# Peptides against a protein of PDB entry 6IDX, part 110

Target 1, 380 residues: chain A of PDB entry 6IDX
Amino acid sequence: KELAKLSADVTFATEFINMDGIIVLTRLVESGTKLLSHYSEMLAFTLTAFLELMDHGIVSWDMVSITFIKQIAGYVSQPMVDVSILQRSLAILESMVLNSQSLYQKIAEEITVGQLISHLQVSNQEIQTYAIALINALFLKAPEDKRQDMANAFAQKHLRSIILNHVIRGNRPIKTEMAHQLYVLQVLTFNLLEERMMTKMDPNDQAQRDIIFELRRIAFDAESDPSNAPGSGTEKRKAMYTKDYKMLGFTNHINPAMDFTQTPPGMLALDNMLYLAKVHQDTYIRIVLENSSREDKHECPFGRSAIELTKMLCEILQVGELPNEGRNDYHPMFFTHDRAFEELFGICIQLLNKTWKEMRATAEDFNKVMQVVREQITRA

## One batch from the design tools (peptide; made by RFdiffusion4, then SolubleMPNN)

Design b2_p15_4_s2 (from b2_p15_4, 10 letters changed)
Fold by OpenDDE base, seed 3:
Structure b2_p15_4_s2 (fold): chain B 380 residues (1-380), chain A 15 residues (1-15)
Amino acid sequence: as target 1 above (380 residues)
Amino acid sequence: SELQEMLRSTLSKEV
C-alpha cells in the first residue's frame, strides 16, 4: 500500500526501478501463489504499484513476460475476481496494448472482445470504463484487416447494444472518463470510413458505374418492368442517361463518375447515396422526383448535395483524425444503429432538401444553403 | 435541436 502510493512520485520510482524493484513486483504476479493470507489485497496493491511505476515511462513495457501477460489476462477472463484486481488488470492490459505492438499481439490471442463485453454488464462504472478503454486500445492497435473484422462482427452490434442499455441508458450519471471512452469508441468507429472517403472512383470501372446506373434505375425506372428496356440504339440511351443524370443533380451530367473522383469524400458519398436508395427507397425517390420535375431553377441538385453533405459530415465528425485526449463529446444516437453514419446522412439530406426549399435557393445559393445546413447540424 | 429529435425518432424506430 505504501509502495503503491510512493510509486506515483518520479524520484521514488526512479530509485525503486534502479534497484530492480519492478522485477520483484512482476515475479509476485507471475508466481500466482494464492497461499498468502490477504493475497487479493496484496495483489491489488502490487498491480497498483506496477502501473504507477510503468506510467513514468522509465521502463519499457516489453520487459514483461508472457507469464505475466497470461496472469493479467486470466484475471480479466475469470468470472470470480476481486473488483480491485479486475480494475487494475484491465488498466494494465490497456497500457500494454497502447505502448507495445508485440504485447498487443499476445493480448489479442488471450482476450476476446466478447469476454470484455461481460464487464460492461455490471453496475460498476469504473469497471465498464476500463473495459471500454481496453476495447478501444485493441481497436486502435489492431491491423486494418482485424479492425474491419471487429467492426463487422456480431460483437460490435452486441457491444453497441450493451453500451446503450447498460452504460448510456443506465440509471447513473456518465462520468467524464466514461464519456471520453465513448467518444474514443465513436471516433474509432467513424475512422473505418476513412478508406472509402479517400477512395477515388475510377470512371472506367464498370462495377462502380453500375452503382450510379442503379441509382438512376431506382429513381426513374422503379415502376418500369426491366424486361421492357426498348432495344433502341446505344446513342439514344446515352442521351437519355445524360438527361437522367442532370435530373439526379450530378455536376457532370455526361459522366457522373467524375463527381466521385475528388477525395474527400470519394466513394463514401456513393455508398451513402446507394444506402439511401436501397434502405430508404421511398425517401430517395421522393427527393429525386420532387427536384427532377421542377423547371423553376429552384431544383436541389441531389447528386452534388449528397457529395458535399458527405464531405461536410466527415469534417464535422473528424473522420480520419485520432481521438483527442481532452474530448468527451459522444453522441448516444450513434450507438443505436449499425449504419449510424449512413442514417445520419439520410436525415441530413432531407434537412438539406427542406432548407433548400425554405430558402428558395438556386444553384448560385448552393454554398449558402450548405453553410446554413452546417450550422443546423453542428447546433443539433 | 429538430435534427436531434429527427435522429432520435429515426434511430429509435429500430430499437
Scores: peptide ipSAE 0.046, ipTM 0.677, DockQ to the pose 0.600
Fold by OpenDDE base, seed 2:
Structure b2_p15_4_s2 (fold): chain B 380 residues (1-380), chain A 15 residues (1-15)
Amino acid sequence: as target 1 above (380 residues)
Amino acid sequence: SELQEMLRSTLSKEV
């Protein structure tokens, strides 16, 4: 207990480390000797002293043995009565993951996200915070191939539901530390969009062109009896599609694929448009047709607006940026839906279309409308 | 905000 308090002092820590004191603490954990009177209390103080000593950055985290890692992971994976041991064990594992890629690999073999979810179902907000912090550390340090698998495990309706029901909708105010961990989790989740945001459309890829054609089909052919497809020549068909792509509000009416060659937002804008068209078909058709029937130059160009809105949302959400330690702004809405980004896009595109009408905007006002919409989204 | 209410209403239908 006294050691744990003194270990916060840099002078004491330096002297204790120079006496191989950390090695003695690690051996106490490795021994696992439950036979001592007050073992649990002694262990809790040992883990506290170990953390405080390591937080000075004097000793490398790579000094720890595989036996030590297995003991600490054992305290997290086994049902324990001592909340203090669990809390310190989660914090030690977080620090190991953050400070050493070699320790990350060993910890990722010993602990599953499913085991950490059990620590979110408790009433202790500190345990919940350390459990999310360790999840975030594992997600941040995961190789790119494994990061998507972890994200799919986060997209497992279960983790989001547990966070929503046991953390966010809990009967207690969210502390700053928990708000920060929820912010970090959101940033890491939205950073998975970076690949699609930076993927350029290939104008020669037929499969990608077929998606643009599907957007046209949903907007204009959903009510048309397939019998009236005029069997007329390839040139007349191209001219019809150019008109339809103009009505869809693409910048390049001849080859809309060219509008998705700009990164950001690249293919992510097309993914959002296709999601809106398939999942919210009535909203999509309404927005397109309301603007396609206008003769007054007050038409809102859907295709251009969808691309620039996707880019704006990526900028607001800071897609591709690392989480900042000083931030704690999280959005509870993103824990309620599997496709939260695409749903946010679907709401914001309606807001954009409303704002365009209210401003009586023309194509020359496009940047002014986008600025007003940005202010509306960031104040919401 | 009206946007937060729309977000809540859209997202609360799945809960």
Scores: peptide ipSAE 0.032, ipTM 0.575, DockQ to the pose 0.588
Fold by OpenDDE base, seed 5:
Structure b2_p15_4_s2 (fold): chain B 380 residues (1-380), chain A 15 residues (1-15)
Amino acid sequence: as target 1 above (380 residues)
Amino acid sequence: SELQEMLRSTLSKEV
């Protein structure tokens, strides 16, 4: 009688029918009963109905059982599952991960990124999209320690290679939904730079100071016999290093470490400079020496330029920002290299140096050059 | 919707 009275409320009846419906649907999945001739079709419809009901936000995702999670994860991990079941199972897992940290923990124990990568090696773009969406959800909801592990893993190199070869370079147009998931993955990948971007240099840290000294060594001592050990710190040598740091284009010629105390870009700028100096040594030396030999006030200050360019790239790539649902602008180049940000920096610093020369810029024109370079990068 | 009919049909078979 009370149930009949409560069922007279359309809201309660809808909630109760929806809740009973959801409970029945979850039990159908949990039962795993493959006995029906139309089981796959029935299950696909069951999973569709479950998603649609849950998308109303009326029922908490935390209501799902561990048995349900295991069944859904089973459909994703098993070979030769019906495409319709697989698609819906990926979507359910994504929604579970996004809506509940408790469900994320359970799902992260039941599935691996390696299993999801297998679903990228298919001709079905919808399956690929939902697989990337689930990877993105797992990456977004991962604790910082696990997120860094996911980024450093062989899985990430493999993931990028698979995405590049089977998705981006596929013989089919990229749909908006896939483009969005590639954008999300790109944003989440660059957000790993946030820690370094927000890390201030400690001017008293000898190891960090040694990196700045290594930048000087690579630029000016690369042709000098290793027998000139960094001999005694006589005032003449300190004065020589101050000159070298001026030639490197640091703002603080006496203590270049002070240039890296501003966040953003903090230590990330030093990381980029060191990467350029070690991986693209000829390019680095050319840029530094070309500007260091100038007495005409048209020298491009490499150190200052590298810092401000790193900051600009972080702003353009929206480092530290969450992905926006309305965006689908991904850059295929970032899937081609492990150190894509540092490679982008290496390209952009050459562009900056070129633009500086073409503009016949002086130190007073610095902000104008940076604005022109920003426009060049954002149009590329 | 076809889904509501299917839900009704599925629910009516388990009952």
Scores: peptide ipSAE 0.007, ipTM 0.348, DockQ to the pose 0.009
Fold by OpenDDE base, seed 1:
Structure b2_p15_4_s2 (fold): chain B 380 residues (1-380), chain A 15 residues (1-15)
Amino acid sequence: as target 1 above (380 residues)
Amino acid sequence: SELQEMLRSTLSKEV
């Protein structure tokens, strides 16, 4: 206890570390000697002292043994561990993951996100916070291949469902620390969209062009059989498609694929448009047809608007950015739906279309409308 | 407007 308190002092920490005191603490953990009276209390103070000593940055985290890691991971994976030991063990693992890629690799072999999810099902918000913090650390430090494995739809759905039910919808106010961890998890989850956001459309890819054609079909030919392959069209049919792509509000009416070559938002904008068209078909058709029937220069260019809105949402949600330590703004919606980004896009595109009408905007007002919509989204 | 209210409700921390 006194060691744990004194370990917060840098002068004491320096002297204690110079006397190999930290090695003694690690050996106490490694020994696993449960036979001592008050072992749990002694261990909790040992882990506290170890954390406080390591927080001075005098000793590299790489000094810890695999046996130490296994013991700490064992305290997190065992169902009947003292709360104080569990909290300190989660914090140690978080610090290990954040400070050492080599320790991340070892920890990722010893613990699963599924084991950490079990610590979210408790009523203790502090344990929940440390568990999410460790999940966030693992997500942040995961190599790209393992981030995809962590992004497995089932694991994400289960994690989101548990956070929603046990943390967000909990009968307790969300503390600042938990709000920060939820923010971090949200940012890291949106970073999974970065690949699509940075993927340029290939104008020569027929499968990608077929998506744009499907957007046209859904908007204008909703009763027509999808069997009308775009390739068999006469020059009149190509000219008809150019008119339809103009009515859809693409910037390039001849080759709308060119509008998706800019990154960000790249293919992510097309994914959002296709989701809207398939899942919210009536809303999509309404937005397109309301603007396609206008001859008054007050038409809202849906295609251009969808692309720029997707880009704006990526900027607002910090897609591809690291989480900021000072922020705690999370959105519960992102835990309620598997396609929450696309659903947010679907709400925001309706808001954009409404704002365009209310402002009586023309194509020259496009940037002003987008700025007003940005303010509306960020103040919501 | 109803859309702004839906947006606020959807983005609200109270949901």
Scores: peptide ipSAE 0.034, ipTM 0.749, DockQ to the pose 0.279

Design b2_p15_4_s3 (from b2_p15_4, 8 letters changed)
Fold by OpenDDE base, seed 1:
Structure b2_p15_4_s3 (fold): chain B 380 residues (1-380), chain A 15 residues (1-15)
Amino acid sequence: as target 1 above (380 residues)
Amino acid sequence: SELIKMLEETLSKEV
């Protein structure tokens, strides 16, 4: 206890570290001494002293042995661990992950997100906070390939559901520390969209062109059989498609694929449009047809609007940016759905279309409408 | 607020 308190002092920490005191603490944990396992308070103070000593940055986290990591991971994976030991063990693992890529690799082998999810189902908000903090650290430090695996994993859906039900919808106020961790998790989750946001459409990729054709088909040929492959069209059919792409509000009516070559938002805008067209088909068709039937120059260009809205949403949500330590603003809505970004897009595109009508906008007013919509989204 | 509420209402139908 006194060691844990004194370890917060940099002068004491420096002297204690110079006497190899930290090595003694690590060896005590590594030995798994039946004494420390039987005296939870002594172990909790040992772990506290270790954290406080390491927080001075005098000793590299890379000095930690695999045996030490396994012991700490063991305390997190055990169902009947003391709360104080669990909290300190989660904090140690978080610090290890944040400060050392080599320790991240070792910890990621010893601990699963599924094990950490079990610590979210408890009534203790502090344990929940430390568990989310460690999940966030693991997600932040994961290689790009592993981040995608984490995104696609049933673990992410399950994690989101548990956070929603046991943390956000809990019968208690969310503390600042938890709000920060929820913000961090939200930012890291939206950063999974970065690849698609930075992917340029290839105008020569037939599969990507078929998506644009499918958007046209859903809007204008909803009763027609999908068997009308785009390749067999006469010049009249190509001219018809150019008219349809104009009615869809693409900037390039001849080759709409060119509108998706700008990054951001790249292919992410096309993904959002396709999601809207497939999942919210009636809403999509309504928006397109309401504007395609207008001859008064007050048509809202859906294609252009969808691209710029996707870009705007990425900017508002800070897609591709690291989480800021001073921010605590999270949105519960993003934990309610697997495709929360696409659903947000679907609502915001309706808001944009409404705002365009209310402003009696023309194509010249486009940037002004987008600015009003930005203000509406950020104040909502 | 209204947009978030619409989002919550739309997204809450799947929960």
Scores: peptide ipSAE 0.032, ipTM 0.702, DockQ to the pose 0.609; fails the geometry check
Fold by OpenDDE base, seed 3:
Structure b2_p15_4_s3 (fold): chain B 380 residues (1-380), chain A 15 residues (1-15)
Amino acid sequence: as target 1 above (380 residues)
Amino acid sequence: SELIKMLEETLSKEV
């Protein structure tokens, strides 16, 4: 206990480390015999002293043995562990993951997000906070392939549901530390969009052009049996498509693929448009047709608006930026849905279309409408 | 904000 308190002092820590004191602490944990209830307090103080000593950055985390990692991981994966030991073990694992890629790999083999979810289903907010912090560390340090797998996993849906029900909707105030970890998780989740945000459309890629054609089909041919596409000549079809792409509000009516070559938002804007068209088809068709039937120059250009809105949302959500240590602003709504960004887009595009109508905007007012919409979203 | 509230109301219908 006294050692754990004194180890927070950098002068004491330096002297204690120089006497190989940290090696003694690691060996005490490695011995494994300390899980007996009568040694739980001693183990908790040992883990505290170890963590405080390591927080000075004097000793590399790579000095930690695989046996030590397995013991700490064992304290997290075991169903009956003292809360104090569990808390310190989660914090040690977080620090290991954050400070060493080699330790991350070893920890990721010993612990699953599914095991950490069990520590969210408790009444202790401190345990919940450290469990989310470790999840965030694992997510942050995961290679890109594993990050995408973590995002797509049923565990992520379950994780969001558990966080929503047991943390956010809990009958207790959210502490600053928990709010920060929820913010971090939100940022890391939206950073999965960065690749798509920075992906340029290839105007020569047929598969990507087929998505734009599908947007046209859903808007204008939804009632037409696709079998009755009249075999009229390729030139008449191109001229028809140019008109349709104008009605869709693309900037480049001849080749709307060119509108998605700008990064950000690149292909992410097309993903949002396709999501809206497939999941909220009636809303999509309504927005497009209401503006396509106007001859009064007050048409809201859907395609241009969707692209600029996607870019704006990425800027507001700071997509591609690392979490800031001083931030604790999380939005509970983003834990309610798997496609929360696309749903946000779907609401914001309706708001944009409404604001455009209310302002009686023309194409010259586009930037003014976008500024008003930005203010509406950021004050929301 | 009204937008976050609308989002919460929209997303809460799918849960």
Scores: peptide ipSAE 0.033, ipTM 0.705, DockQ to the pose 0.574; fails the geometry check
Fold by OpenDDE base, seed 4:
Structure b2_p15_4_s3 (fold): chain B 380 residues (1-380), chain A 15 residues (1-15)
Amino acid sequence: as target 1 above (380 residues)
Amino acid sequence: SELIKMLEETLSKEV
């Protein structure tokens, strides 16, 4: 206890580390001594002293053995552990993950997000906070392939449902520390969109062209009798598609793929449009047809609007920015759905279309409409 | 606020 308190002092820490004191603490944990396991308080103070000593940055986290990591991970993986030991063990694992990529790899082999989820199902908000903090650390330090796997695990109805039901909708006020960890998790989740946001459409990629063609098909052919025989000459078909792409509100009516070459929002805008067209088909068709039937120059260009709205949403949500330690602003709504960004887009595009009509906007008013919509979204 | 409410209402249908 006294050692744990003194370990917070940098002068003491420096002297104690110079005396190999930290090595003694690590060996005590590594030995799994019945003494430390039977005296939970002594173990908790040992872990506290270790963490406080390491927080001075005098010793590299890479000094820890695999046996030490396994012991700490073991305390987190046990169904019943002392709360104080669990808190310190989660904090140690978080610090290990944040400070060493080599330790991240070892920890990611010893602990699963599923094991950490069990610590979210408790009434102790401090344990929940440390568990989310470790999930966030693992997510932040994961290589891109594993980060997507963790995101998929977060997109699993189970983790989101547990956070929503046991943390967000809990009968207790959310503390600042928990709000920060929820903010971090939200930021890390939206940062998965960065790759798509920065991916330019390849106008020569047939699969990407087929998506644009599918948008046209859903808008204009969904009600049309399949009797339009494939035999109409290629030129008439190209001219027909140019008209359809104009009605869809693409800037480049001849080659809509060119509208997705700007990054941001790149392919993410096309993903949002396709999601809207497939998941909210009636809403999509309504928006397109309402504007395609207008001859009064008050048509809202859906394609252009969808691209600029996607870009605006990325700017508002700060997609690609790292989480800031001073922030705690999270949106509970983003924990309710796996495709929360695309659903946000689907609501905002309806708001945009409404605002366009209310303003009696023309193509010249486009930027003015977008500014009004930005204000509406940011005040929401 | 209204947009967030609409989002919460829309997204709550999938939970």
Scores: peptide ipSAE 0.033, ipTM 0.697, DockQ to the pose 0.635; fails the geometry check
Fold by OpenDDE base, seed 5:
Structure b2_p15_4_s3 (fold): chain B 380 residues (1-380), chain A 15 residues (1-15)
Amino acid sequence: as target 1 above (380 residues)
Amino acid sequence: SELIKMLEETLSKEV
């Protein structure tokens, strides 16, 4: 207890570390001494002293043994562990993951996100905070290949549902520390869009061109029997498609694929358009047809608007930026849906279309409309 | 505020 308190002092920490004191603490934990396990308070103080000593940055986290990691991971995975031990064990694992890629690899083998989810279902907000913090650390430090797997585990309705129901909608006020961890999780989740945001369309990729063609089909051929296969590309059909791509509001009416070569938002804009067209088909068709029937120069160019809106949403959500330690602004809405970004896009594109009409905008007013829409989204 | 509320209302209807 006294050691744990003194370990917060840098002078004491330096002397204690110079006396190999931290090695003694690690060995006490590693030994799993029945003594420490029988005295939860003594173990909790030992872990506190260890964490406080390591927080001075005097000793590298890479000094930690695999036995120590397994012991700490064991406390997190053990049912009915003392809350004080669990809290400190989560904090130690977080610090290990954040400070050492080597320790991240070892911890990621010993602990699953599923085990950490159980610590979100408790009434203790401190435990929930440290559990989310460790999840965030694991997500942040995951290699790109594993990050998508973690995202898929996050996209499992279960984690978001648990966070929503047990953390956000809990009968208690959200503390600043929890709000920060929810913000971090939100940022890390949206950073998964970065790849698609930075992916240029290949105008020669037939599969990507087929998506643009599908957008046209859904908008204009939705009532036409699927038996009208894209028959021989007679010049009349190419001219017809050019008209349709103009009606869709693409900037390049001849080759709409060129509109998706700019990054950001690259292919992410096409993904959003396709999601809207498939999931919210009536909304998509309404927006497209309402503008396609206009001859008054007040048509809202859907394709251009969708691209620039996707870019704007990425800027507002700071896609590709690391989470900032001083921020705690999370949006509960993003925990309610699997495709929260695409749903946000679907609402914002309707807002844009409404704002365009209300402003009686023309193509020359495009940037003014986008600025008004940005203000509407950011003040929401 | 109003957009967040619309989002919450829209997203709450799918639950």
Scores: peptide ipSAE 0.034, ipTM 0.690, DockQ to the pose 0.529; fails the geometry check

